Peptides against a protein of PDB entry 2L2L. Designs and how they scored, part 3

Target 1, 42 residues: chain A of PDB entry 2L2L
Amino acid sequence: SPEERERMIKQLKEELRLEEAKLVLLKKLRQSQIQKEATAQK

## One batch from the design tools (peptide; made by RFdiffusion4, then SolubleMPNN)

Design b2_p19_1_s3 (from b2_p19_1, 8 letters changed)
Fold by OpenDDE base, seed 3:
Structure b2_p19_1_s3 (fold): chain B 42 residues (1-42), chain A 19 residues (1-19)
Amino acid sequence: as target 1 above (42 residues)
Amino acid sequence: DELEKRIKELEKKIKELEE
């Protein structure tokens, strides 16, 4: 049904948002680790 | 690579359901 399709689209958009947020967090954590290692070597 | 692939798969599924 159209209502089932809309529910499925909403669920997929929520999952997409969570995976995008996780990717941004992992990139920030990686950058913070590199910066900490670079500051500990000075 | 894995997360970027999963993101593209989700975007594709959303597009297929919006058409």
Scores: peptide ipSAE 0.491, ipTM 0.874, DockQ to the pose 0.777
Fold by OpenDDE base, seed 4:
Order: C-alpha cells, then sequence, then structure tokens
Structure b2_p19_1_s3 (fold): chain B 42 residues (1-42), chain A 19 residues (1-19)
C-alpha cells in the first residue's frame, strides 16, 4: 500500500536521524579524548 | 566504520522507497 510505504519511509528516516546523531556524538567524544591526551602530554 | 555503513544502508533503503 502507498500508506504502508510512506510509514516505512518515515520510520527509516527517524532511524537514520538517530544513527547520524550518535555518529556526531562519537566523533565529538573521540576528538575530546585526543585533545585531553595532547594537553596531558605538555 | 560499522555506524557509517549502517547510515549508508538506511540512506539506500530510503532512496529505493522514494523512487
Amino acid sequence: as target 1 above (42 residues)
Amino acid sequence: DELEKRIKELEKKIKELEE
């Protein structure tokens, strides 16, 4: 059904948004760890 | 790498369902 397809697209777009937000947080965490290690070695 | 792969799979499935 076109309505079932639209519901599936909305669910996949919400899952994508959550995984992208998680990736941004993990990249920020990694960068913060590298910066803390670089400041502790000075 | 695993999370970036999952994102690409979701983007592909969304595109296939928008066509």
Scores: peptide ipSAE 0.493, ipTM 0.873, DockQ to the pose 0.795
Fold by OpenDDE base, seed 2:
Structure b2_p19_1_s3 (fold): chain B 42 residues (1-42), chain A 19 residues (1-19)
Amino acid sequence: as target 1 above (42 residues)
Amino acid sequence: DELEKRIKELEKKIKELEE
């Protein structure tokens, strides 16, 4: 039904938002590790 | 990257349901 399709779109958009937020956190963590290593070698 | 692949799969599924 159109209502089931709309519920499925909402669930997929929520999952997408969570995976994008996780990617941002992992990229920030990796960048922080690189910066910490670069400051420890000076 | 597994996470970037999963994001692209979700974007594709959303697009297929909005058409």
Scores: peptide ipSAE 0.491, ipTM 0.874, DockQ to the pose 0.768
Fold by OpenDDE base, seed 5:
Structure b2_p19_1_s3 (fold): chain B 42 residues (1-42), chain A 19 residues (1-19)
Amino acid sequence: as target 1 above (42 residues)
Amino acid sequence: DELEKRIKELEKKIKELEE
């Protein structure tokens, strides 16, 4: 039904936002590790 | 790569349901 489809879209959008937030965190952590290694080699 | 693939799969499923 159209109402079921709208519920599915809302759930998928919520999951997407959680995975995007996780990706941003992992990218920040990786960049912080690279910066620490680059400063320890100087 | 895995997480970026999962994001693209979710975006695709959302688009297919909004059509």
Scores: peptide ipSAE 0.493, ipTM 0.873, DockQ to the pose 0.777

Design b2_p19_3_s3
Fold by OpenDDE base, seed 4:
Structure b2_p19_3_s3 (fold): chain B 42 residues (1-42), chain A 19 residues (1-19)
Amino acid sequence: as target 1 above (42 residues)
Amino acid sequence: IEELEKKVEEIKKKIEELE
């Protein structure tokens, strides 16, 4: 039904926001590790 | 990170198929 489809879209959008937030955090952590290693080798 | 990027893209495609 159109209502079931709308509920599925809302759930997928919620999951997307959680996984995008996790991805941003992991990318920042990776970059911070690279920067710390590059500064510790000088 | 690469697996999570793939998961994000798969969720986006599922949303596009339902809109």
Scores: peptide ipSAE 0.571, ipTM 0.885, DockQ to the pose 0.853
Fold by OpenDDE base, seed 5:
Structure b2_p19_3_s3 (fold): chain B 42 residues (1-42), chain A 19 residues (1-19)
Amino acid sequence: as target 1 above (42 residues)
Amino acid sequence: IEELEKKVEEIKKKIEELE
């Protein structure tokens, strides 16, 4: 059904936003670790 | 991160297949 597809798209968009937010946090954490190691080696 | 990047891409692909 078109209405079922619209509900599925809304659910997938919500899941996408949660996983994108998690990805941004993990990328920032990884970058902070690399920067800390690069400053400790000077 | 690499597994999560794949999951994000799979969700985007599923949205595109339903639109």
Scores: peptide ipSAE 0.570, ipTM 0.885, DockQ to the pose 0.779
Fold by OpenDDE base, seed 3:
Structure b2_p19_3_s3 (fold): chain B 42 residues (1-42), chain A 19 residues (1-19)
Amino acid sequence: as target 1 above (42 residues)
Amino acid sequence: IEELEKKVEEIKKKIEELE
């Protein structure tokens, strides 16, 4: 039904926001690790 | 990160198929 599709879209949009937030965090953590290693080798 | 980027793209495609 249209109402079921609208509920599924809302659930997928919430999952998308959570996974995008996790992706941003992991990219920042990876960059921080690279910077820490580059500083420890000097 | 590369696996999570694929998952984000799969969720976007599922949204586009339902709209």
Scores: peptide ipSAE 0.569, ipTM 0.885, DockQ to the pose 0.820
Fold by OpenDDE base, seed 1:
Formats: sequence, C-alpha cells, structure tokens
Structure b2_p19_3_s3 (fold): chain B 42 residues (1-42), chain A 19 residues (1-19)
Amino acid sequence: as target 1 above (42 residues)
Amino acid sequence: IEELEKKVEEIKKKIEELE
C-alpha cells in the first residue's frame, strides 16, 4: 500500500535522524579524546 | 563509528528504494 510505504519512510527517516545525531556525538567525543591526549603530552 | 556510518548509509538506501 502507498500508505504503508509512507509510514515505513517516516519510521526510517526518524531512525536516520537518531543515528546521525549519535554519529555526530561520537565523532565529537573522539575528537575531544584526541585533543585531551595531545594536551596531556605537552 | 564506522559501524554506525554503515548503518546510516543502509537506512538511506532503504529510504531511496521506497521513494
């Protein structure tokens, strides 16, 4: 059904937003760890 | 991070297949 496909697209777009937000946070956390290690070695 | 990047790309492909 077109309605079922639209519902599935909405669910996938919601999951995508959550996983992209998590990815941004993990990338920032990794960068912050690298910066802390680089500052602790000076 | 790489596993999550792969998951994001798999979700994008599923959306493209349904649109």
Scores: peptide ipSAE 0.571, ipTM 0.885, DockQ to the pose 0.826

Design b2_p19_6_s1 (from b2_p19_6, 8 letters changed)
Fold by OpenDDE base, seed 2:
Structure b2_p19_6_s1 (fold): chain B 42 residues (1-42), chain A 19 residues (1-19)
Amino acid sequence: as target 1 above (42 residues)
Amino acid sequence: SELEKRIKELEEKIKELEE
């Protein structure tokens, strides 16, 4: 039904936001590690 | 990465349901 489809879209959009938030955190962690190594080598 | 693949799969599934 259109109502079931709308519920599925909402669930998929929620999952997408959580996976994108994880990706942002992992990218920040990786960048912080690179910066820490670059400062420790000076 | 596996996470970037999962993001693309979710984006495609959302698009298919909105069409």
Scores: peptide ipSAE 0.517, ipTM 0.877, DockQ to the pose 0.766
Fold by OpenDDE base, seed 5:
Structure b2_p19_6_s1 (fold): chain B 42 residues (1-42), chain A 19 residues (1-19)
Amino acid sequence: as target 1 above (42 residues)
Amino acid sequence: SELEKRIKELEEKIKELEE
């Protein structure tokens, strides 16, 4: 049904939002690690 | 990465359902 399709789209969009937020966090964490190593070597 | 692949799979599934 159109309502089932809309529920499925909403679920997939929420999952996408969570995975994108996780990717942003992991990229920030990686960058912070590289910066800490670069500052500790100076 | 596995995470970036999963994001692309979700984007494609959403697109297929919005068509």
Scores: peptide ipSAE 0.520, ipTM 0.877, DockQ to the pose 0.764
Fold by OpenDDE base, seed 3:
Structure b2_p19_6_s1 (fold): chain B 42 residues (1-42), chain A 19 residues (1-19)
Amino acid sequence: as target 1 above (42 residues)
Amino acid sequence: SELEKRIKELEEKIKELEE
């Protein structure tokens, strides 16, 4: 049904939002690790 | 990465359902 399709779209959009937020966090953590190593070597 | 592949799969599924 149209209502089932709309519910499924909302669920997939929420899953997408969570996976994108996780990717952003992992990229920031990686950058912070590189920066900490670079500052500890000075 | 696996995570970037999963993001693309979700984007495609959303697109197919919005058509």
Scores: peptide ipSAE 0.517, ipTM 0.877, DockQ to the pose 0.752
Fold by OpenDDE base, seed 4:
Structure b2_p19_6_s1 (fold): chain B 42 residues (1-42), chain A 19 residues (1-19)
Amino acid sequence: as target 1 above (42 residues)
Amino acid sequence: SELEKRIKELEEKIKELEE
């Protein structure tokens, strides 16, 4: 039904938002690790 | 990455359901 399709779209958009937020966090964590290693080698 | 692949799969599924 159109209502089931709308519910599925909302669920997929919520999952997408969570996975994107996780990707941003992992990229920031990776960058922080690289910066710490570069500082520890000086 | 695996996470970037999962994001693309979700984007594709949303697009198919909005068409």
Scores: peptide ipSAE 0.519, ipTM 0.877, DockQ to the pose 0.780

## One batch from the design tools (peptide; made by RFdiffusion4, then SolubleMPNN)

Design b2_p20_7_s1
Fold by OpenDDE base, seed 2:
Structure b2_p20_7_s1 (fold): chain B 42 residues (1-42), chain A 20 residues (1-20)
Amino acid sequence: as target 1 above (42 residues)
Amino acid sequence: SEIEELEKKVEELKKKIKEL
């Protein structure tokens, strides 16, 4: 049904938002680690 | 890596949303 399709799209968009937020956090943590190591070697 | 696996999962979710 159109209502079932809309519910499925909403669920997939919510999962996408959560995985994108996790990805941004992990990339920032990785970048912070690299920067900390580069400053500690000076 | 966990980052590469999440990048793949994000792309798969975008594809599923586009195909619905």
Scores: peptide ipSAE 0.578, ipTM 0.883, DockQ to the pose 0.821
Fold by OpenDDE base, seed 1:
Structure b2_p20_7_s1 (fold): chain B 42 residues (1-42), chain A 20 residues (1-20)
Amino acid sequence: as target 1 above (42 residues)
Amino acid sequence: SEIEELEKKVEELKKKIKEL
C-alpha cells in the first residue's frame, strides 16, 4: 500500500541518517589521528 | 575499513530509498 511504502521510506531514511552521522564522526577521528601523527613526527 | 563499509551501506540505503 502507499502507507506501507511511506513507512519503509521513513525507516530507510532514519537508518541513513544514523549511518551518515557515524561516518562523519569516524572521518573526523581518522583526520585527527593523521594530524596528530604528522605533528608528532616534527 | 569500517569507513569504507559504512560508505557502501550509505550508498545501498540511498539506492533502496530511490527505488521505492
Scores: peptide ipSAE 0.579, ipTM 0.883, DockQ to the pose 0.795
Fold by OpenDDE base, seed 4:
Structure b2_p20_7_s1 (fold): chain B 42 residues (1-42), chain A 20 residues (1-20)
Amino acid sequence: as target 1 above (42 residues)
Amino acid sequence: SEIEELEKKVEELKKKIKEL
């Protein structure tokens, strides 16, 4: 049904936002680790 | 890597949303 399709789209969009937020966090943590190692070696 | 696996999962979710 159109209502079931709309519910499925909302659920997939919510999951997408959670995974995108996790990805941003992990990329920031990785970048911070590399920068700390590079500054400690100078 | 965990980052590469999440990038794949994000792309798969975007595809599923477009197909609906």
Scores: peptide ipSAE 0.578, ipTM 0.883, DockQ to the pose 0.838
Fold by OpenDDE base, seed 5:
Structure b2_p20_7_s1 (fold): chain B 42 residues (1-42), chain A 20 residues (1-20)
Amino acid sequence: as target 1 above (42 residues)
Amino acid sequence: SEIEELEKKVEELKKKIKEL
């Protein structure tokens, strides 16, 4: 039904936002680790 | 890596949303 489709889209959008937020966090953590290693070797 | 698997998952979710 149209109502089921709309619920599925909302659920997928919620999951997308959670995974995007996690991805941003992990990329920041990776960059921070690389920067710490690069500064510790000098 | 976990980042690469999340990038794939994000792309799959975007495809599913577009197909609905």
Scores: peptide ipSAE 0.579, ipTM 0.883, DockQ to the pose 0.821

## One batch from the design tools (peptide; made by RFdiffusion4, then SolubleMPNN)

Design b2_p21_5_s2
Fold by OpenDDE base, seed 2:
Structure b2_p21_5_s2 (fold): chain B 42 residues (1-42), chain A 21 residues (1-21)
Amino acid sequence: as target 1 above (42 residues)
Amino acid sequence: IEELEKKVEELKKKIEELEKE
Protein backbone atom coordinates (compact mmCIF):
# COMPACT_ATOMS: atom_id res chain seq x y z
CA SER B 1 0.00 0.00 0.00
CA PRO B 2 1.22 3.61 -0.66
CA GLU B 3 0.42 4.43 3.03
CA GLU B 4 2.50 1.44 4.27
CA ARG B 5 5.39 2.53 1.97
CA GLU B 6 5.18 6.11 3.37
CA ARG B 7 5.33 4.71 6.97
CA MET B 8 8.38 2.57 6.04
CA ILE B 9 10.12 5.61 4.43
CA LYS B 10 9.46 7.69 7.61
CA GLN B 11 10.94 4.92 9.84
CA LEU B 12 14.03 4.52 7.60
CA LYS B 13 14.54 8.35 7.54
CA GLU B 14 14.40 8.41 11.38
CA GLU B 15 16.96 5.55 11.63
CA LEU B 16 19.15 7.36 9.02
CA ARG B 17 19.14 10.60 11.11
CA LEU B 18 20.17 8.69 14.27
CA GLU B 19 23.01 6.80 12.50
CA GLU B 20 24.24 10.03 10.77
CA ALA B 21 24.31 11.84 14.16
CA LYS B 22 26.30 8.91 15.66
CA LEU B 23 28.69 8.99 12.66
CA VAL B 24 29.35 12.76 13.15
CA LEU B 25 30.08 12.15 16.87
CA LEU B 26 32.48 9.24 16.17
CA LYS B 27 34.33 11.29 13.48
CA LYS B 28 34.77 14.17 16.01
CA LEU B 29 35.99 11.70 18.68
CA ARG B 30 38.53 10.16 16.24
CA GLN B 31 39.78 13.65 15.25
CA SER B 32 40.17 14.59 18.96
CA GLN B 33 42.20 11.38 19.60
CA ILE B 34 44.54 12.11 16.64
CA GLN B 35 45.04 15.72 17.85
CA LYS B 36 45.86 14.54 21.42
CA GLU B 37 48.41 12.01 20.12
CA ALA B 38 50.00 14.64 17.80
CA THR B 39 50.27 17.09 20.76
CA ALA B 40 51.76 14.42 23.09
CA GLN B 41 54.50 13.60 20.49
CA LYS B 42 55.71 17.27 20.36
CA ILE A 1 33.19 4.33 11.52
CA GLU A 2 33.49 2.43 8.18
CA GLU A 3 30.75 -0.06 9.18
CA LEU A 4 28.50 2.86 10.20
CA GLU A 5 29.22 4.66 6.87
CA LYS A 6 28.11 1.46 5.04
CA LYS A 7 24.92 1.27 7.17
CA VAL A 8 24.11 4.95 6.39
CA GLU A 9 24.61 4.30 2.64
CA GLU A 10 22.38 1.16 2.75
CA LEU A 11 19.61 3.18 4.50
CA LYS A 12 19.87 5.92 1.81
CA LYS A 13 19.55 3.28 -0.98
CA LYS A 14 16.49 1.63 0.67
CA ILE A 15 14.79 5.05 1.03
CA GLU A 16 15.56 5.94 -2.62
CA GLU A 17 14.13 2.59 -3.87
CA LEU A 18 10.89 3.07 -1.85
CA GLU A 19 10.51 6.72 -3.05
CA LYS A 20 10.78 5.59 -6.76
CA GLU A 21 7.78 3.14 -6.47
Scores: peptide ipSAE 0.569, ipTM 0.883, DockQ to the pose 0.794
Fold by OpenDDE base, seed 1:
Structure b2_p21_5_s2 (fold): chain B 42 residues (1-42), chain A 21 residues (1-21)
Amino acid sequence: as target 1 above (42 residues)
Amino acid sequence: IEELEKKVEELKKKIEELEKE
C-alpha cells in the first residue's frame, strides 16, 4: 500500500541518517590521525 | 569508510526507487 511504502521510506531515511553521521565521524577521525602524524614528523 | 560509503549510496538508491512509484 502507499502507507506501507511511506513507512518503508521513513525507515530507510532514518537508517541513512545514522550511517551518514557515522561516516562523517570516521572521516573526521581519519583526518585527525593524518594531522597528528604530520605534526609528529616536524 | 569505503564500505559505509557504499552502504549510504545503496540506501539513497532504494529511497529514490520507492519515491518514484
Scores: peptide ipSAE 0.569, ipTM 0.883, DockQ to the pose 0.820
Fold by OpenDDE base, seed 5:
Structure b2_p21_5_s2 (fold): chain B 42 residues (1-42), chain A 21 residues (1-21)
Amino acid sequence: as target 1 above (42 residues)
Amino acid sequence: IEELEKKVEELKKKIEELEKE
């Protein structure tokens, strides 16, 4: 059904946004860890 | 991070496939 497809698209777009937000946070966390290690070695 | 990047790309493909029907 077109309505079922639209619901599935909305759900997948929501999941995509959550996973993209998580990816941004993990990238920032990794960068912060590298920066802390680089400052602790000075 | 690499596994999550793959999951994000898979979700984008699934959305694109459903939007083309």
Scores: peptide ipSAE 0.569, ipTM 0.883, DockQ to the pose 0.842
Fold by OpenDDE base, seed 4:
Structure b2_p21_5_s2 (fold): chain B 42 residues (1-42), chain A 21 residues (1-21)
Amino acid sequence: as target 1 above (42 residues)
Amino acid sequence: IEELEKKVEELKKKIEELEKE
């Protein structure tokens, strides 16, 4: 059904936004770790 | 991070396929 496809698209978009937010957080944490290591070696 | 990047790309592809029908 077109209505079932629209519901599925909405659910996949919600999951995408959650996983993108998690990815941004993990990338920031990785960058913070690299910066801490670089400052501890100076 | 690499596994999560792959999951994000797979979700984008599934959304694009459903929006083109």
Scores: peptide ipSAE 0.569, ipTM 0.883, DockQ to the pose 0.810

Design b2_p21_5_s4
Fold by OpenDDE base, seed 5:
Structure b2_p21_5_s4 (fold): chain B 42 residues (1-42), chain A 21 residues (1-21)
Amino acid sequence: as target 1 above (42 residues)
Amino acid sequence: IEELERKVEEIKAKIERLEKE
C-alpha cells in the first residue's frame, strides 16, 4: 500500500542518515590516524 | 569505508525505487 511504502521510505531514510554519519566518522578517524602516524615519524 | 559507501548507495537505490512506485 502507499502507506506501507511511505513507512518503508521513512525507515530507509533514517538508516541512510545513520550510515552516512558513521561513514563521516570513519573517514575522520582514518584521517586522524594518518596525521598521528605522520607526526610520530617526525 | 568502501563497504559502508556501498551500503549507503544500496539504501539510496532502495529509496529511489520506492519513491517511483
Scores: peptide ipSAE 0.601, ipTM 0.893, DockQ to the pose 0.842
Fold by OpenDDE base, seed 3:
Order: structure tokens, then C-alpha cells, then sequence
Structure b2_p21_5_s4 (fold): chain B 42 residues (1-42), chain A 21 residues (1-21)
């Protein structure tokens, strides 16, 4: 039903926001590690 | 990170299919 699809879309959008937030954090952590290594070699 | 990027795109593709029905 349209109401079941709307509930499923809301759940998938919540999951998407959690996984995107985790992805942003891991990308920032990776970049911070690269920057620390580059500054320790100078 | 690359596995998590694939998971994000899979969720987006599921949302897009349900929004077109």
C-alpha cells in the first residue's frame, strides 16, 4: 500500500542518515591520519 | 569506507524505487 511504502521510505531515510554520518566521520578520520603523517615527516 | 559508500548507494536506490511506485 502507499502507506506501507511511505513507512518503508521513512525507515530507509533514517538508516541512510546514520550510514552517511558514519561515512563522513571515517573520511575525516582518514584525512586527519594522512595530515598527521605528513606533518610528522616535515 | 568503500564498503560503506556502496551501502549508502544501495539505500538511496531502494528509496528512489519506492518513491516512483
Amino acid sequence: as target 1 above (42 residues)
Amino acid sequence: IEELERKVEEIKAKIERLEKE
Scores: peptide ipSAE 0.602, ipTM 0.893, DockQ to the pose 0.822
Fold by OpenDDE base, seed 4:
Structure b2_p21_5_s4 (fold): chain B 42 residues (1-42), chain A 21 residues (1-21)
Amino acid sequence: as target 1 above (42 residues)
Amino acid sequence: IEELERKVEEIKAKIERLEKE
């Protein structure tokens, strides 16, 4: 039904926001690791 | 990270299909 599709879209949008937030965190952690290695080599 | 990027894109594609139905 249209109402079931709207509920499914809402759930997928919530999941998307959680996975995007996790992706941003992991990218920041990767960048912090690279910066620590770059400062330890100088 | 690359696996999570693929998962994010798969979720976006699912949303886009449901919004066009």
Scores: peptide ipSAE 0.601, ipTM 0.892, DockQ to the pose 0.817
Fold by OpenDDE base, seed 1:
Structure b2_p21_5_s4 (fold): chain B 42 residues (1-42), chain A 21 residues (1-21)
Amino acid sequence: as target 1 above (42 residues)
Amino acid sequence: IEELERKVEEIKAKIERLEKE
C-alpha cells in the first residue's frame, strides 16, 4: 500500500542518517589518529 | 569505512526506488 511504502521510506531515511553519522565519526577518528601519529613523530 | 559507504549507497538506492513507485 502507499502507506506501507511511506513507512518503509521513513525507516530507510532514519537508517541512512544513522549510518551517515557513524561514517562521519569514523572519518573523524581516522583523521585524529593520523594527526596524533604525525605530531608524535616530530 | 568502505563497507559503510557501500551500505549508505544501498540505502539511498532503496529509497530512490520506493519514491519512484
Scores: peptide ipSAE 0.600, ipTM 0.892, DockQ to the pose 0.844

## One batch from the design tools (peptide; made by RFdiffusion4, then SolubleMPNN; from b2_p24_8, 8 letters changed)

Design b2_p24_8_s4
Fold by OpenDDE base, seed 1:
Structure b2_p24_8_s4 (fold): chain B 42 residues (1-42), chain A 24 residues (1-24)
Amino acid sequence: as target 1 above (42 residues)
Amino acid sequence: EIEEQEKMVEQLKAKIEELKKELE
């Protein structure tokens, strides 16, 4: 059904937002680690 | 980990676009 597909698209968009937020967090954590190592070497 | 998460995000995007194309 078109309505079922629309519901599924809404669910997948919500999941996508969560996984995108997780990706942003992982990138920030990685950047913070690199910055801490760069400051510890000075 | 970051690369796997990037792949997961891309897979979700692809599946959303597939389902949108099936609505037209």
Scores: peptide ipSAE 0.575, ipTM 0.879, DockQ to the pose 0.872
Fold by OpenDDE base, seed 4:
Structure b2_p24_8_s4 (fold): chain B 42 residues (1-42), chain A 24 residues (1-24)
Amino acid sequence: as target 1 above (42 residues)
Amino acid sequence: EIEEQEKMVEQLKAKIEELKKELE
C-alpha cells in the first residue's frame, strides 16, 4: 500500500542517516590514522 | 571497510528512490 511504502521510506531514511554518520566517522578515523603516522614520522 | 560502507549508503539511497518512484 502507499502507506506501507511511506513507512518503509521513513525507516530507510533513518537507516541512511545512521549509515552516513558511520561513513563520516570511518573517514575521520582513517584521516586521523594517516595524520598520526605523518606526525609520528616527523 | 570504507568502500563497503559507501556501497551500503548507495544501496539505501537507491532503495529509497525506487520506493519514491513507486508512489508516483
Scores: peptide ipSAE 0.576, ipTM 0.879, DockQ to the pose 0.882
Fold by OpenDDE base, seed 5:
Structure b2_p24_8_s4 (fold): chain B 42 residues (1-42), chain A 24 residues (1-24)
Amino acid sequence: as target 1 above (42 residues)
Amino acid sequence: EIEEQEKMVEQLKAKIEELKKELE
């Protein structure tokens, strides 16, 4: 039904926001690891 | 890990656009 699709879109938009936030954190973690390795090699 | 997370984000976006098109 259209109402079920609207509920599913709302749920998927919530999941998308969480997974985008996780992606930002993973990118920051990778950058922090590279910076720590670059400082430990000096 | 990041590449897998990027793929999951893209899959969620694609599924949202599919369901929006079914409401038109």
Scores: peptide ipSAE 0.575, ipTM 0.879, DockQ to the pose 0.858
Fold by OpenDDE base, seed 2:
Structure b2_p24_8_s4 (fold): chain B 42 residues (1-42), chain A 24 residues (1-24)
Amino acid sequence: as target 1 above (42 residues)
Amino acid sequence: EIEEQEKMVEQLKAKIEELKKELE
C-alpha cells in the first residue's frame, strides 16, 4: 500500500542518517590518524 | 572501510529514490 511505502521510506531515511553520520566519523578518524602521523614524523 | 560505508550510503539513497518513484 502507499502507506506501507511511506513507512518504509521514513525507516530507510532514518537508517541513511545513521550511516551518513558513521561515514563522517570514519572520515574524521582517518584524517586525525594522518595528521598525527604527519606531526610525529616532524 | 570508508569505501564500503560510502557504498552502503549510496545503496540506501538508491532504494529511497526507487520507493519515491513508486508513489508517483
Scores: peptide ipSAE 0.574, ipTM 0.879, DockQ to the pose 0.872

## One batch from the design tools (peptide; made by RFdiffusion4, then SolubleMPNN)

Design b2_p25_1_s1 (from b2_p25_1, 9 letters changed)
Fold by OpenDDE base, seed 2:
Order: structure tokens, then C-alpha cells, then sequence
Structure b2_p25_1_s1 (fold): chain B 42 residues (1-42), chain A 25 residues (1-25)
């Protein structure tokens, strides 16, 4: 059904926003870990 | 690994959205 496809698109767009937000957070966390390790080796 | 796996998942979700939007045309 077209209505079922529209509901599925809406759900996938919501999931996408959550996964993209998680990706940004994990990239920032990884960068912070690398910086802490680099400062602890000085 | 976790970031790279999440990047692939984001790509798969984007591809599936494009497929479903094309089926509504």
C-alpha cells in the first residue's frame, strides 16, 4: 500500500536521524580519546 | 569498528528510503 510505504519512509527517516546523531557523538568521543592519549604520552 | 559499522548502516537506511520514495512516484 502507498500509505504503508509512507509510514515505512517516516520510520526510516526517524531511525536515520538517531543513527546520524549517534555517529556524530561517537566520532567526537573517539577524537577526545585520541587527544587524551596524545597528552598522556607527553 | 563501531563508527565504520554505523556509517554503513546510515548508508543502507538512506538507500532504502530512496527505493521506497521511488516506488511512490
Amino acid sequence: as target 1 above (42 residues)
Amino acid sequence: KEIEELEERVKEIKAKIVELEKELE
Scores: peptide ipSAE 0.615, ipTM 0.893, DockQ to the pose 0.841
Fold by OpenDDE base, seed 4:
Order: sequence, then structure tokens, then C-alpha cells
Structure b2_p25_1_s1 (fold): chain B 42 residues (1-42), chain A 25 residues (1-25)
Amino acid sequence: as target 1 above (42 residues)
Amino acid sequence: KEIEELEERVKEIKAKIVELEKELE
């Protein structure tokens, strides 16, 4: 039903929000690690 | 790699949202 599709879209949008937030965090952590290693090798 | 796998998962979720939104038109 349309109402079921709307519920599924809302659930997927919430999952997307969580995965994108995790992705931003992991990218920042990876970049911080690379910078820390590059400074420790000097 | 975890970031690259998560980027693909984000892309799959976005594709599924677009498919379901098209079925409401």
C-alpha cells in the first residue's frame, strides 16, 4: 500500500541518517590518524 | 575497507529510497 511505502521510506531515511553520520565520523578519524602518523614520522 | 563499504551501503539505501518514492507518483 502507499501507506506501507511511506513507512518504509521513513525507515530507510532514518537508516541513511545514521550511516551518513557514521561515515562522517570514520572519515574524520581516518584523516586524524593519517595526520598523526605523518607528524610522528618527522 | 570500512569507509568504502559504508559509502556503498549509503548509495544502496539512497537508490532504494528513490525507487520507493517513484512508486508513490
Scores: peptide ipSAE 0.616, ipTM 0.893, DockQ to the pose 0.759
Fold by OpenDDE base, seed 3:
Structure b2_p25_1_s1 (fold): chain B 42 residues (1-42), chain A 25 residues (1-25)
Amino acid sequence: as target 1 above (42 residues)
Amino acid sequence: KEIEELEERVKEIKAKIVELEKELE
């Protein structure tokens, strides 16, 4: 069971890395869209 | 919606990691 928990933790850490990378990308895209709209309204 | 849903998913994954790490003590 300890070895199984360690495998599960490693899998969850890899999933976390992928979701955090996606989150960073989407936040940058959203910010770029807001900035583009704010510059087009000037 | 999509960013906020991903933020909640990241929080859930972090909580599961903390729970499993605590069970190894």
Scores: peptide ipSAE 0.616, ipTM 0.893, DockQ to the pose 0.790
Fold by OpenDDE base, seed 5:
Structure b2_p25_1_s1 (fold): chain B 42 residues (1-42), chain A 25 residues (1-25)
Amino acid sequence: as target 1 above (42 residues)
Amino acid sequence: KEIEELEERVKEIKAKIVELEKELE
């Protein structure tokens, strides 16, 4: 039904927000690790 | 790598949302 599709879209949007937030965090952590390694080699 | 796998999963979720939104038109 259209109402079931709307509920599925809401659930997928919630999952998407969690995955996008995790992605932003992991990218920042990776960049911080690279910067720490580059400073430790000087 | 974990970031690249997560980027692909984000694309798959976005694609599923677009498919379901098109089925509501």
Scores: peptide ipSAE 0.616, ipTM 0.893, DockQ to the pose 0.798

Design b2_p25_2_s1 (from b2_p25_2, 9 letters changed)
Fold by OpenDDE base, seed 5:
Structure b2_p25_2_s1 (fold): chain B 42 residues (1-42), chain A 25 residues (1-25)
Amino acid sequence: as target 1 above (42 residues)
Amino acid sequence: IEKEIEELEKKVEELKKKIEELEAE
């Protein structure tokens, strides 16, 4: 039904926002690791 | 961490595609 499709879209959009937030966190973690290594080599 | 980032980027793209497909119906 259209109402079931709208519920599914809302659920997928919520999952997308959570996974995008996780991706931003992992990219920040990667950057922090690289910066720590670069500082430890000085 | 690079593998986990790549897998998550794929998952994000798959979610975007599924949303676009459902919004086009």
Scores: peptide ipSAE 0.625, ipTM 0.899, DockQ to the pose 0.850
Fold by OpenDDE base, seed 1:
Structure b2_p25_2_s1 (fold): chain B 42 residues (1-42), chain A 25 residues (1-25)
Amino acid sequence: as target 1 above (42 residues)
Amino acid sequence: IEKEIEELEKKVEELKKKIEELEAE
């Protein structure tokens, strides 16, 4: 039904926001690792 | 971390595609 589809869209949008937030965190962790390696080589 | 980032980027794109497909109906 249209109402079921709207519920599914809402759930998928919520999951998308959580996964995007996780992606931002992992990219920050990656950058922190690179910086740690760059400081250890000085 | 690079592998997990790549897998998560794919998952994000799949979610966007599923949302677009459902919004087009």
Scores: peptide ipSAE 0.626, ipTM 0.898, DockQ to the pose 0.834
Fold by OpenDDE base, seed 4:
Parts: sequence; C-alpha cells; structure tokens
Structure b2_p25_2_s1 (fold): chain B 42 residues (1-42), chain A 25 residues (1-25)
Amino acid sequence: as target 1 above (42 residues)
Amino acid sequence: IEKEIEELEKKVEELKKKIEELEAE
C-alpha cells in the first residue's frame, strides 16, 4: 500500500536523523580527543 | 571511537539506500 510505504519512509527518515545526530556527536568527540593529544604533545 | 564512527557511517548509508529504494517505487 502507498500509505504503508509512506509510514515506512517516515520511520526510516526518523531513524536516519537520530543516527546522523549521533554521528555528529561522535565526530566532535573524536576531534576533541585529537586536539587534546596534539596539545599534550607540545 | 573510530570503530563506532565507521559502524555508524555504514548504518547511515544503509538507511539512505532503503529510503531511496522506497521513494523510487
């Protein structure tokens, strides 16, 4: 059904947005760790 | 962190593909 497909797309888009937000946070945490190590080696 | 980022990048790509497949029907 087109209505079932639309519900599935909405659910997958919501999951995608949550996982993308988590990925942004992990990349920021990684950058903070690299910066901390680079400043400690000076 | 690198492993968790790689696994999450893979999951994000898999979700994008599934959405594209369903939007193309």
Scores: peptide ipSAE 0.625, ipTM 0.899, DockQ to the pose 0.761
Fold by OpenDDE base, seed 2:
Structure b2_p25_2_s1 (fold): chain B 42 residues (1-42), chain A 25 residues (1-25)
Amino acid sequence: as target 1 above (42 residues)
Amino acid sequence: IEKEIEELEKKVEELKKKIEELEAE
C-alpha cells in the first residue's frame, strides 16, 4: 500500500536521523580520544 | 570506536538506500 510505504519511509527517516546523530557523537569522541593519547605521550 | 564508526557508517548508508528505494515506487 502507498500509505504503508509512507509509514515505512517515515520510520526509516527517523532511524536515520538517530543513527546520524550517534555518528556525529562517536566522531567527536574519537577526536577527544586521539587528543588525550597525543597529550599523554608528551 | 573506529570499528563502531565504520559499522554505523554502513548502517547509515543502508538506511539511505532503503529510503531511496521506497521513495522511487
Scores: peptide ipSAE 0.626, ipTM 0.898, DockQ to the pose 0.800

